# Ledger of designs, part 317: peptides against a protein of PDB entry 4GMN

Target 1, 375 residues: chain A of PDB entry 4GMN
Amino acid sequence: RYANITLLALVTLASIGTDFQETLVKGNQGSRESPISAADEEWNGFDDADGDAMDVDQKSSSGEDQEEDYEEIDVKEDDEDDDDDSITSEMQADMERVVGADGTDDGDLEDLPTLRELIQTAVPQLIRLSNLPIDSDESLTIQSHALSALNNISWTISCLEFANGENANIHNAWYPTAKKIWRKTILPILEADSADLKLATQVTSLAWAVARVLHGETPTDGNPHRKFISLYHSSKQQAGGNSNSIEEPEDPFQGLGVKCIGVVGSLAHDPAPIEVNREVGVFLVTLLRQSNNVPPAEIVEALNQLFDIYGDEELACDKEVFWKDGFLKHLEEFLPKMRTLTKGIDKRTQPELRTRADEALLNLGRFVQYKKKHA

## One batch from the design tools (peptide; made by RFdiffusion4, then SolubleMPNN)

Design b2_p29_8_s3 (from b2_p29_8, 17 letters changed)
Fold by OpenDDE base, seed 5:
Structure b2_p29_8_s3 (fold): chain B 375 residues (1-375), chain A 29 residues (1-29)
Amino acid sequence: as target 1 above (375 residues)
Amino acid sequence: SEFLEENRKRNLELHRERFRRQVEAERAA
């Protein structure tokens, strides 16, 4: 009974995180719908050529209409949908305020009561549930749902704009909680060294969402970047050995390998220690060098991470890692391989992967030209 | 740099779209 209520609450919190994402997307789309003035392009009607419709003789075959009396099963729509709309409406109102308010620098979420309760009340409980001793299938299920809820909340917040001081109030409120998720949920699970690929995928997804906000300020205790690099390699070894590999997710970008690359890339951003940045940079460049044995989605993610880490020439990692370790040469040598890889992706069967690869190829060309100009 | 800001905005959109698809897959399961 208590477990079912806890599971329902965790599913509801996961769903809230999803509706929040939809609201963020709608808010961003509403800003792009500048009214395209419907230019009245008079679609000149094609002339109806008077093709003489031949009289196909209606043979009157009197098939007996068996009126199968389909009993209308009066499925009582139980009006349980009204409570979901109310929570979505309050969260929508909070998101509309987030998009419209010049965020005051105070980490006070007075104007964002739903988000405040989510961060201050719900997340600390989810962290506790994710740390329960695993002694039963029930405790494992609770941990999985707590991780899913934390993932959805963390991803939603990570999808806010924080550049140029936008949403500073939300950033400041989330930042200490994000560090708590890292230290209390992510690190203990990574240290338990479980062979459970499902749990590893959940914690890595959460770690990516958290690291997309904390970047190089993510706690470096216990060298988490090395743990995710190790997990990347271990996941490749397991997939190659068992024919009962957990079906690679239908979406190439949802794979554990892509998630590991996303985490370590995010951990390597300034102000990360230069040695952490170097180890991650070498890992990413090594994937490009070994691209014949790497899934295309992982190559796309590795390129995007390299552009984000080394795009700013004012950062210490540009001089001390990018130029010093000769990364430009490896990126330039990879350009023709990336063109071949991208052309090898079928646009009909994998349209998204092809689009993302075409984008990454374009950006790689621009990035190499940028770095050559600033050499 | 204009290039950095364009890439940052694009990457944010890519992550939003990725998360949407993750959510849709979790709802279908």
Scores: peptide ipSAE 0.487, ipTM 0.922, DockQ to the pose 0.807
Fold by OpenDDE base, seed 2:
Structure b2_p29_8_s3 (fold): chain B 375 residues (1-375), chain A 29 residues (1-29)
Amino acid sequence: as target 1 above (375 residues)
Amino acid sequence: SEFLEENRKRNLELHRERFRRQVEAERAA
C-alpha cells in the first residue's frame, strides 16, 4: 500500500517535471509568432493566354461504379482527451512567469511557488528515496522511479536559459540542490560499481542533466569524470559479451555511451581543474581518432562537447589543453572522416542521426576555421 | 564570440529536443 502511493507520487512528480518542459516549449513557440509581416508579394499572375480548347471527345464509358457501401465504421475516436489536466493553473502561471520574467538575481522563488515546492520539498524526498538501501525488488523499483523523477526535473531545469543572467532566481535556487543530487544520489550509485546497466543509464542521464547546470563547478570528489569514462568503456565491453542485447534504444542519442560523453564533456567546462579538462579532452579526441569503431551518435556528441569546451579562447583550457595538446590538428584530420561517416548514414532509416551529423560536420568546419583565425 | 553564442543556443535547442524525445519514449514504454 505505501509503496504504491510512493510510486504514484513519483510518477506524478516525473510527469510534473515533463509538463513544465512542454509548457516552456509552447510558451517559447508563442513568442516566435512575431507576425511575419506578410509582405504582400503581389504574385503577378502570368497571363498565359492561349487556351486552345482541343475538344477531345473521349466517350465516358459509364462504368457502373458499384458504390460498395463501405460502412464507415464510425470509429468513435474516443477522444480520450486525457486532458491530463495535471498542469494546475498555478503551474501554468509559474510557466508564463518563467518565460516572461526578467529574473531577479536573488534565488527567491516567491513568484514561482510550484517550482519552489518542487525544488525545496519534493526533490529532497526524491534524493532520500534514491539513496535508500536496496534490499528488495520493491526498493529497487522505488529507486528507479525516484531517479526518473529526479532526471526529468533536472533535465527540465537544465533546458532553461541561464546565460546572460536569465532565470538567475531559478539557477540560484537549483544550484545547491543540484550539488546535493550529485553528492547524495549520483556519487553513491557510481561508487557501488553495480553491473546493472539500467541503473547506470538512469544515473548517467541524471548526472548529465545535473552537470549541464553545474558544469566545471560539479563536485570533483572521487574523480567522477574518470568513473564515467570507465563506465563508457565498460558499457562497450558488456554490449559485446552478453547476447542480452540491451535493446540499443531506438534513438541512438539515448544510448549510455552518448550520455557518458555528455556528462564528461559538461564536467570539463570552466572552472574545471585543467587536468580534468585535459583528461576529458584527450578522451573525446581519442574517440574521433578511433571513429571507425564508435557509433555515429557518440561522435556527434563528442564533437558538440569539444566545441562547447574549447570554443572560448579566453579560457585557460584553450591555451593549456587545446593548443598545447594539438587538438586542432586532430580536428582537421577528422574532417574527411566525418564527411565519410555522415554520408554513410542512411537518410531514410536514420533521418535525425543524419541531420545531426550534417550539423556537426558543418560546425566542425566552422570551428576549425575559427580556431585557425585565432591561432 | 558570435560563434560561441550561436553554438550555445543550438546546443540548448538540441538538448531540449533530446529531452522531449526522452520523455516521449518514457511515456510510450
Scores: peptide ipSAE 0.487, ipTM 0.922, DockQ to the pose 0.777; fails the geometry check
Fold by OpenDDE base, seed 3:
Structure b2_p29_8_s3 (fold): chain B 375 residues (1-375), chain A 29 residues (1-29)
Amino acid sequence: as target 1 above (375 residues)
Amino acid sequence: SEFLEENRKRNLELHRERFRRQVEAERAA
C-alpha cells in the first residue's frame, strides 16, 4: 500500500518534469514563429461567368416510412473531462515565465513558485528515496522511480538556456541542488560498483543531466570521470560476451556509451582541473582513432563534446591540452574517416543518425579550419 | 566564435530532442 502511493507520487513527479519539457519546447517554438507576413496575395477575383443552372427535376419516389423505433440508448457521455492536463495552470504560468524571463541574478524563484517547490521540496525527498538501502525488490523499484524522477527534472532544467546570463535565477536555485544530487545520489551509486546495467544507465543519464548544468564545477571527488570511462569500457565488454543482448535501445543516442561520453564531456569543461580535461580529451580522441569499432552515435557525441570543450581558445585547456597533446592532428586524420562513416549510414533506415552525423562532419571540418587559423 | 555558439545551440536542441525521446521510451516501457 505505502509502496504503491510512493510509486504513484514518483511517477507523477517524473511526469511533471516531462510536461515542463514539452511546455518549454512549445514555448520556444512559438517564439520562432516570426510573424509570417500575411502576404496579401490579392487573389484577383476570377470573373465567374454566368453559367445557366439547369433545373434537373429529379422525381419524387415514395419510399415507405418504416418507423424503426430506435430506442435512444441514452449513452450518458460522462464527459469525463479528463482534465488530466497534468500541467497545472501554475506550472504553465511558470514555464511561460521561464521562456520570457530576463535573467534576474537573484536565485530567488519568487516568480516561479512551482519550480521552487519542485527544487526545494520534491527533489530533496527524491534524493532521500534514491539513497534507500536496497534490501528488497520494493526498495529497488523505489530507487529506480526516484532516479527516473530526478533524471526527468534534471534533464528538463538542463534543457534551459543558461548562456549569456539567461535563466540565471533558475540556474542559481538549481546549482546547489544539482551538487547535492551529484554527491548524495550519483556518487554513492557509482561507488557501489553494481553489475546492474539498468541502474548504471539510470545513474549515468542523471549524471549527464546534472553535469550539463554544473560542467567543470561538478565535484571532482573520487575522480568520477574515470568511473564513467570505466563504465563505458565495461559496457562494451558486456555487450560482446553475454547472449543477453541488453537490447541496445532502438534509439542509438540513448545507449549507455553515448551517455557516458556525454557525462565525461560535460565534466571536462572549464573550470575542470586540467588533468581531468586531459584524461577526458584523450578518451574522446581515442574513440575517434578507434572509430571502426565505435557506434556512429558515440562518435557524433564524442565530436560534439570535443567541439564544446575545446571551442574557446581563451581557455587554459586549449593551450595545455588541445595544442600540447596534438589533438588537431587527430581531428584532421579523422576527417576522412568521418566522411566514410557518415556516408555509410543509410538515410532511409537511420535518418536521424545520418542527419546528426552529417552535422558533426560539417562541424568537424569547420572546427579544424577554425583551429588552423588560430594555430 | 559565431560557429561555436551556433553549435552550442544545436547541441542544446539535440539534447532537448534526445530527452523527449527518452521520456517517450520510458512511458512506453
Scores: peptide ipSAE 0.488, ipTM 0.921, DockQ to the pose 0.813
Fold by OpenDDE base, seed 4:
Structure b2_p29_8_s3 (fold): chain B 375 residues (1-375), chain A 29 residues (1-29)
Amino acid sequence: as target 1 above (375 residues)
Amino acid sequence: SEFLEENRKRNLELHRERFRRQVEAERAA
């Protein structure tokens, strides 16, 4: 099961890498000028004014060509359908290692060369491409593909277990890169205040994946939680006006509203500033109070976020926000509404939404009982 | 708490499944 998710992730990365390469090649074919050979762009390292220069020690070790005689294992052509699962053997090996490895705490990816290349080589290029000036439909396409690639990388990594020091090497290698994605890709797009809900959905999906790893350590510069709350409200206003409903994705859990809730919930985790936590907590509790006008999937996500944010009584936000702002009362008052909402979901037409709502309702009851015992 | 750890594990599985479906939808488009 875990192996298949990691497999799907790397296949998706390969597919996106391929689609991205195809998009770059198609883009370069339109402009007759010199092929930007992927080799000859001297990656002029971003002068990070913030002095976290990854000193890539270019030790030009002139290692001698040891012709390791790779014995041609004559793998018999069994004519099984070449579903061109373009996963390199190295990507597959990295995936098997990620699923099985006791993570070291040093951020070393020596045993994960493909993942290392992805984080160290591919992601910086994707960040660059996501920041291209938007002046054409082509530049929009490139940005969209770069955001898709970053999204899938970030989601892949965010789907690893990092609790209890698991995959600590991957976590530590990803963490600075995740902050770079946040600062260099996510924030600039959010600040551009684009009315493009497709772009907003892509950047919010990416932001959620990144924030699921960084949590409350996500950079607070420019109050991004307020931008995502604003985006949530703006998305609801646009859906109400034009009969060109941006086709809400058939999957209720893929909606921009759910993604916004997921981002702001993740941003509110410890060690987030108490005021950031409060603003997010109030937003989430307000959705529950207004639940008659909120899609059930957003309510499910808002509940899950509230459980994750306020489930630990040892955290400062429990005392300073949850108890101080009286959130327990709002959750108790929401219990009967959640029962009604959950029962209103047709198990036949929306079996997953119903299952998730049933789970969230059970957890809400447990959470309220937990908090009442620890009051 | 046991409740937190159970919820964390469930949420992780939820997000894995959400991501799987996102990828499937992107491949179908």
Scores: peptide ipSAE 0.467, ipTM 0.915, DockQ to the pose 0.545

Design b2_p29_8_s4 (from b2_p29_8, 18 letters changed)
Fold by OpenDDE base, seed 1:
Structure b2_p29_8_s4 (fold): chain B 375 residues (1-375), chain A 29 residues (1-29)
Amino acid sequence: as target 1 above (375 residues)
Amino acid sequence: SEFLEEVRKQILEQERLRFEREREQQRLA
């Protein structure tokens, strides 16, 4: 009984988090043509794997044609617009304020009551639920749902613009909570070294969402970047062996490999320790060198992360890693491979992957030319 | 907050619908 109520609460919180994300994406499309990458559609749908396919053996009993004249009860469709407005009017008003706000530097969430309650009340409970002792399938289910809800909330917040002091109030409220999610939820799960690939995927998605806000200020305790690099390599080894194809998510950007790249890329941003940046940069450049065996979506993500990490020549990582470790040569050598890879993507079957690959190819050409001028 | 009240309402409604479904299944059994 209490477990079912908790489960329903978690499902509802996860759903609200997704609806909130979709509303943010729709609202932001009106102001900035920044392609919010479809990495933002990381709805970990509840795969109700407990679809007991009741094999309803439709015994074709040849029941006789009794033409029962069912009187057409003119059920007035009362268009009860069950506007199952899963988004409350308060949530929508908060969303409109977030999307429409010229970033008021007021570090409070007084004007964002729903977001305030989400961060201050819901997230601390979800962190608690994600840290329950796993001693039963019920506790594992509760953890999974708590992670899904944390994922959706964290992704939604990570889609907000925080550059130039935009949304500073939300950033300031979220930042300590994001660090708490990292330390209390993500790190303990990564340290448990579970062979559960589903749990690893959920925690990696959450880690990416959190790291998209914290960047190089993400806690480096226990070298989490190495754990995600190890997870990346382990996931590639497992996919080759067991014909339990975890159904490759229909979206190539939802794959664990992409998520691992997104996490480690985000962790390597300034002001990350130069050694963390180097290990991540070498990992990303190595993926490009080995691109013959790397999914196109992972290459796109690895390129975007490399552009974002090394786009600024004033950063210490530009001199100490990019130039010192000779990354430009590897990017130049990759240009013809990227052109071939991008052309190999069918625009009819994978239109989004093709668009993102065309953009990444264009940006790679520009980035290489930029770095050559600043050499 | 109105949010927590709506979440609570949705939980209660889902519990009601589950209870009604269980009750209907018990009537058909």
Scores: peptide ipSAE 0.007, ipTM 0.368, DockQ to the pose 0.022
Fold by OpenDDE base, seed 3:
Structure b2_p29_8_s4 (fold): chain B 375 residues (1-375), chain A 29 residues (1-29)
Amino acid sequence: as target 1 above (375 residues)
Amino acid sequence: SEFLEEVRKQILEQERLRFEREREQQRLA
C-alpha cells in the first residue's frame, strides 16, 4: 500500500515536471523568434511504457465471510468534462511569469508559488528517495521514479535562460538545490559503481540537466568528469557485446553517449579548473578524430559543447587549452568530415538529426573562421 | 599525443579499478 502511494506520487511529480517543460518550451517559442537553442532538446520523458504488468499473484487466501454492509454511496456521475489539462491554472500562471519576468535580483520566488513548492518541498523529498539504500526491487523502483522526477524538474529549470542575469531569482533559488542534487544524488550513485545501465542513463540525464545550470561551478570533488568519460567508454564496449543492448532510444539525442558528452561539456565551462577543461576538451576533440565510429548525434553534441566552451577568447581556457593543445587544427581537419557526415544523414528518416547536423556544420565553419581571425 | 595517451591510461586505469571492485564485490557476495 505505502509503496504504491509513493510510486503514484513520484509518477505524478514526474508528469508535472514534463508538463512544465513542454509548456515552458511552447511559451518560449511563442515569445522569442530567436532560433531554438540546442537547449530545446525536448527531453521526451522516459516513455517507460514498459508496463511490465507486475503479475500480482493474487494468492486467494480464503479469509472468512464478514458481511460488512457497505452503504451504497450514490456517487452522482457529474459528467464534468474534466479537460485533462494536467497543468493547473496556477502552474500556467507561474510559467507565463517565468517567460515574461525580467528577473528581479531578489531570489524570492514569492511570485512563483508552484515553482517554489517544487524546489523547496518536492525536490528535497525526491533527493531523499533517490538516495535510499537499495535492498529490494521496490527500493530500486522508487529510486528510478525519484530520479525521473528529479530529471524532469531539473531539465525544465535548465531550459530557462540565466545568461545576463535573466531569471536570477529562479537561478538563485535553484542553485543550492542543484548542488544538493549533485552531491546527494548524482555523486553517491556514480560512486556506487553499479553495472546498471538504466540507472547510469537516468543519473547521467539528471547530471546533464543539473550541469547545464551549474556549468563550471558544479562540484569537482571526486573528478566527476572522468567518471562520465569512463561511463561513455564503458557504454560503447557493452553495446558491442551483450544482446541486452538497451534498445537505442528512438531519438538519437537521448542516447547515453550524448548525455555523457552533454554532462562533461557542461562541467568544462568557466570557471572549471583548467585541467578539467583540458581533459574534457581533449575527450571531445578525440571523438571528432574518431568520428567514423561515433554516432552522428554524439558528434553534433560534442561540437556544440566545444563551441560553448571555447567560444569566448577572453576565457583562460582559450589560451591555456584551445590554443596550447592545438584544437583549431583538429576542428579544421574535421570540417570536411562533418560535411560528409551531415550529407549522409537522410532528411526523410532523420529530419531532426539532419537539421541539427546542418546547424553544427554551419557553426563549425563559422567557429573555425572566427578562431583563424583571432589567431 | 602524450596527453591523449595519459587520458587513455587514466580511463583504462579507472576501468581496471572498476573491474577489480566488481570482482571483489562478487567475491564478497
Scores: peptide ipSAE 0.007, ipTM 0.353, DockQ to the pose 0.023
Fold by OpenDDE base, seed 5:
Structure b2_p29_8_s4 (fold): chain B 375 residues (1-375), chain A 29 residues (1-29)
Amino acid sequence: as target 1 above (375 residues)
Amino acid sequence: SEFLEEVRKQILEQERLRFEREREQQRLA
């Protein structure tokens, strides 16, 4: 187990390091005075710790040490530790139960030093770099690569099994960092309301990776689910007008629409507020009702999210949303449409999309039968 | 639920494969 996680972390680091090196090389060619050199030294020091440092023969051009007195911008950490003490006594007891099974309670990654350094050392720097003022093409490039790195890390971690207390040490180490990425990187970029679809796609990919771990424990401040629903609709309006300029990604599952569905689906899990769950559930069911105008990949993702959100009958959202808002009827009415949609996908030209649609169709049939037995 | 565990495993495997491809595309770009 640990060897595979360590290998995955190393391969993720190598990918991150490649993206960063390209940024640094582009930055260092343009502006002699960019504060990037200090960030470069800290990041390069992270790559040097794992002994497969390729000897990048950095020809140290001896630029003169101008000790520019970097005024310590005393970023008052307003540690408004908004300790959102909304850790209900039940969440504390469930945390204590997850803690009580495998006896190393703390997010002690002693057995995973590379992953520890990635979470504790690299991610805080990447958060800082993603929050730099955008005043140049260089600062925009840095933000893009910092978001790419955060995306790669967050996706890698989100692919680990955390059910039944598996990898609890990694979960516990990642959880506060994932919340920090959400609050300090994702939310500020979403609030800036940029028309940049590239940035919107990057932040939405990152938001999905983070929300796949945090689920309904993702901070609901500012109603981020509505922002991603709005972004979904805005992306469709732009694609309809300028059909020539937005190269739809070759992979239909890399589209901004799929990413938006993945984020809002993840945000709607228990213990999310019932209002958030309802708004997302209605959005997803509405996509199924409008399926004639929705890309097949988005339908597949919307179905998978609906199965994951409403698959547990013990959750409050089952009674208060799924049954109360009559979602079963919409899923039953969609079943014949899904069969037609799936059969319309050419296995030769789109083999992955066809496979995922065949699986989603099978699961839809099983899910409808399950819910009918529990009606 | 046995159904949720099966769906979760399928989602995680599909997401892993997607992430591997996204990362390969980023390496080639």
Scores: peptide ipSAE 0.005, ipTM 0.347, DockQ to the pose 0.509
Fold by OpenDDE base, seed 4:
Structure b2_p29_8_s4 (fold): chain B 375 residues (1-375), chain A 29 residues (1-29)
Amino acid sequence: as target 1 above (375 residues)
Amino acid sequence: SEFLEEVRKQILEQERLRFEREREQQRLA
């Protein structure tokens, strides 16, 4: 009974996140077609093939209004002085200083009360639910639904434009919460090193959504980029062996490989450590070199990430990684392969993949030309 | 919103009931 209410609440929170995305997409029709499709993971309803309609006998027991004085159990958050609170407090104080320097008050979502409540009230609880010890199928189900809700909320927010100080109020409200999702939800699940590819896909989707906002400011503790690169390779090894097709998602851009590329690409943006950037850049360029064995959607994503990471010549990663490691040569050598790959995609059967591949090919040509001019 | 506050209450109540069950199991062990 209670588990069903929690699950229903989580499903409803996930739905609210989706409804909010649809509302934002309708408002933001002028900016780049961010891959909206990643949040349109339809609730693949569990085909509970067991049609035992539990008759929810609505026994309206008129139980008396005992005003149980909810003693605020002052859950003393045992401030386990994780020394990490000092960095969060300094960063919060620096955020408060950055916000306080422009006399715009606290990132007040007064105009967005639903979003405020999602960020401030729902997300902290979803984080907690995602961190429950997995000791039963019920706890696994709760975690999955909590991750789905966090995913939908995080994807929705990641579709907002934050460049040039746009939506700064939302960014400022989300940023600490995004870091909390990363540290409290994503990292622990990645560290558990579970062989569960469903869970890995869910956490990687969430990680991508979070990393699309945090970019190179995503916490680098435990080298998460290497964990996602490892997950990418592990997923390829498993897909090759057991013909129990984990149903390749009908959308080629929903694949775990694409999600891994999206995460590591996002993590490699400035101000990421140059070593992190290098390892990711080498990974992405290596995918292009091995493109004959890489799904077209992963190539498209890897190209887009490379353009975003190395598009600015003023960034340290341009000189220290892109030029130093000779990435331009690899991109130039990949141009004819990309033309062949793109032409091989049937416009009738895979129109989106073809459109995105045609765009990525165009951008690759422009990018190579740009880099050659600015060499 | 009243809805999110209701969801919050339901989640917190579930966690409380879980903690109570775990504490009761620890007393029975």
Scores: peptide ipSAE 0.006, ipTM 0.369, DockQ to the pose 0.017

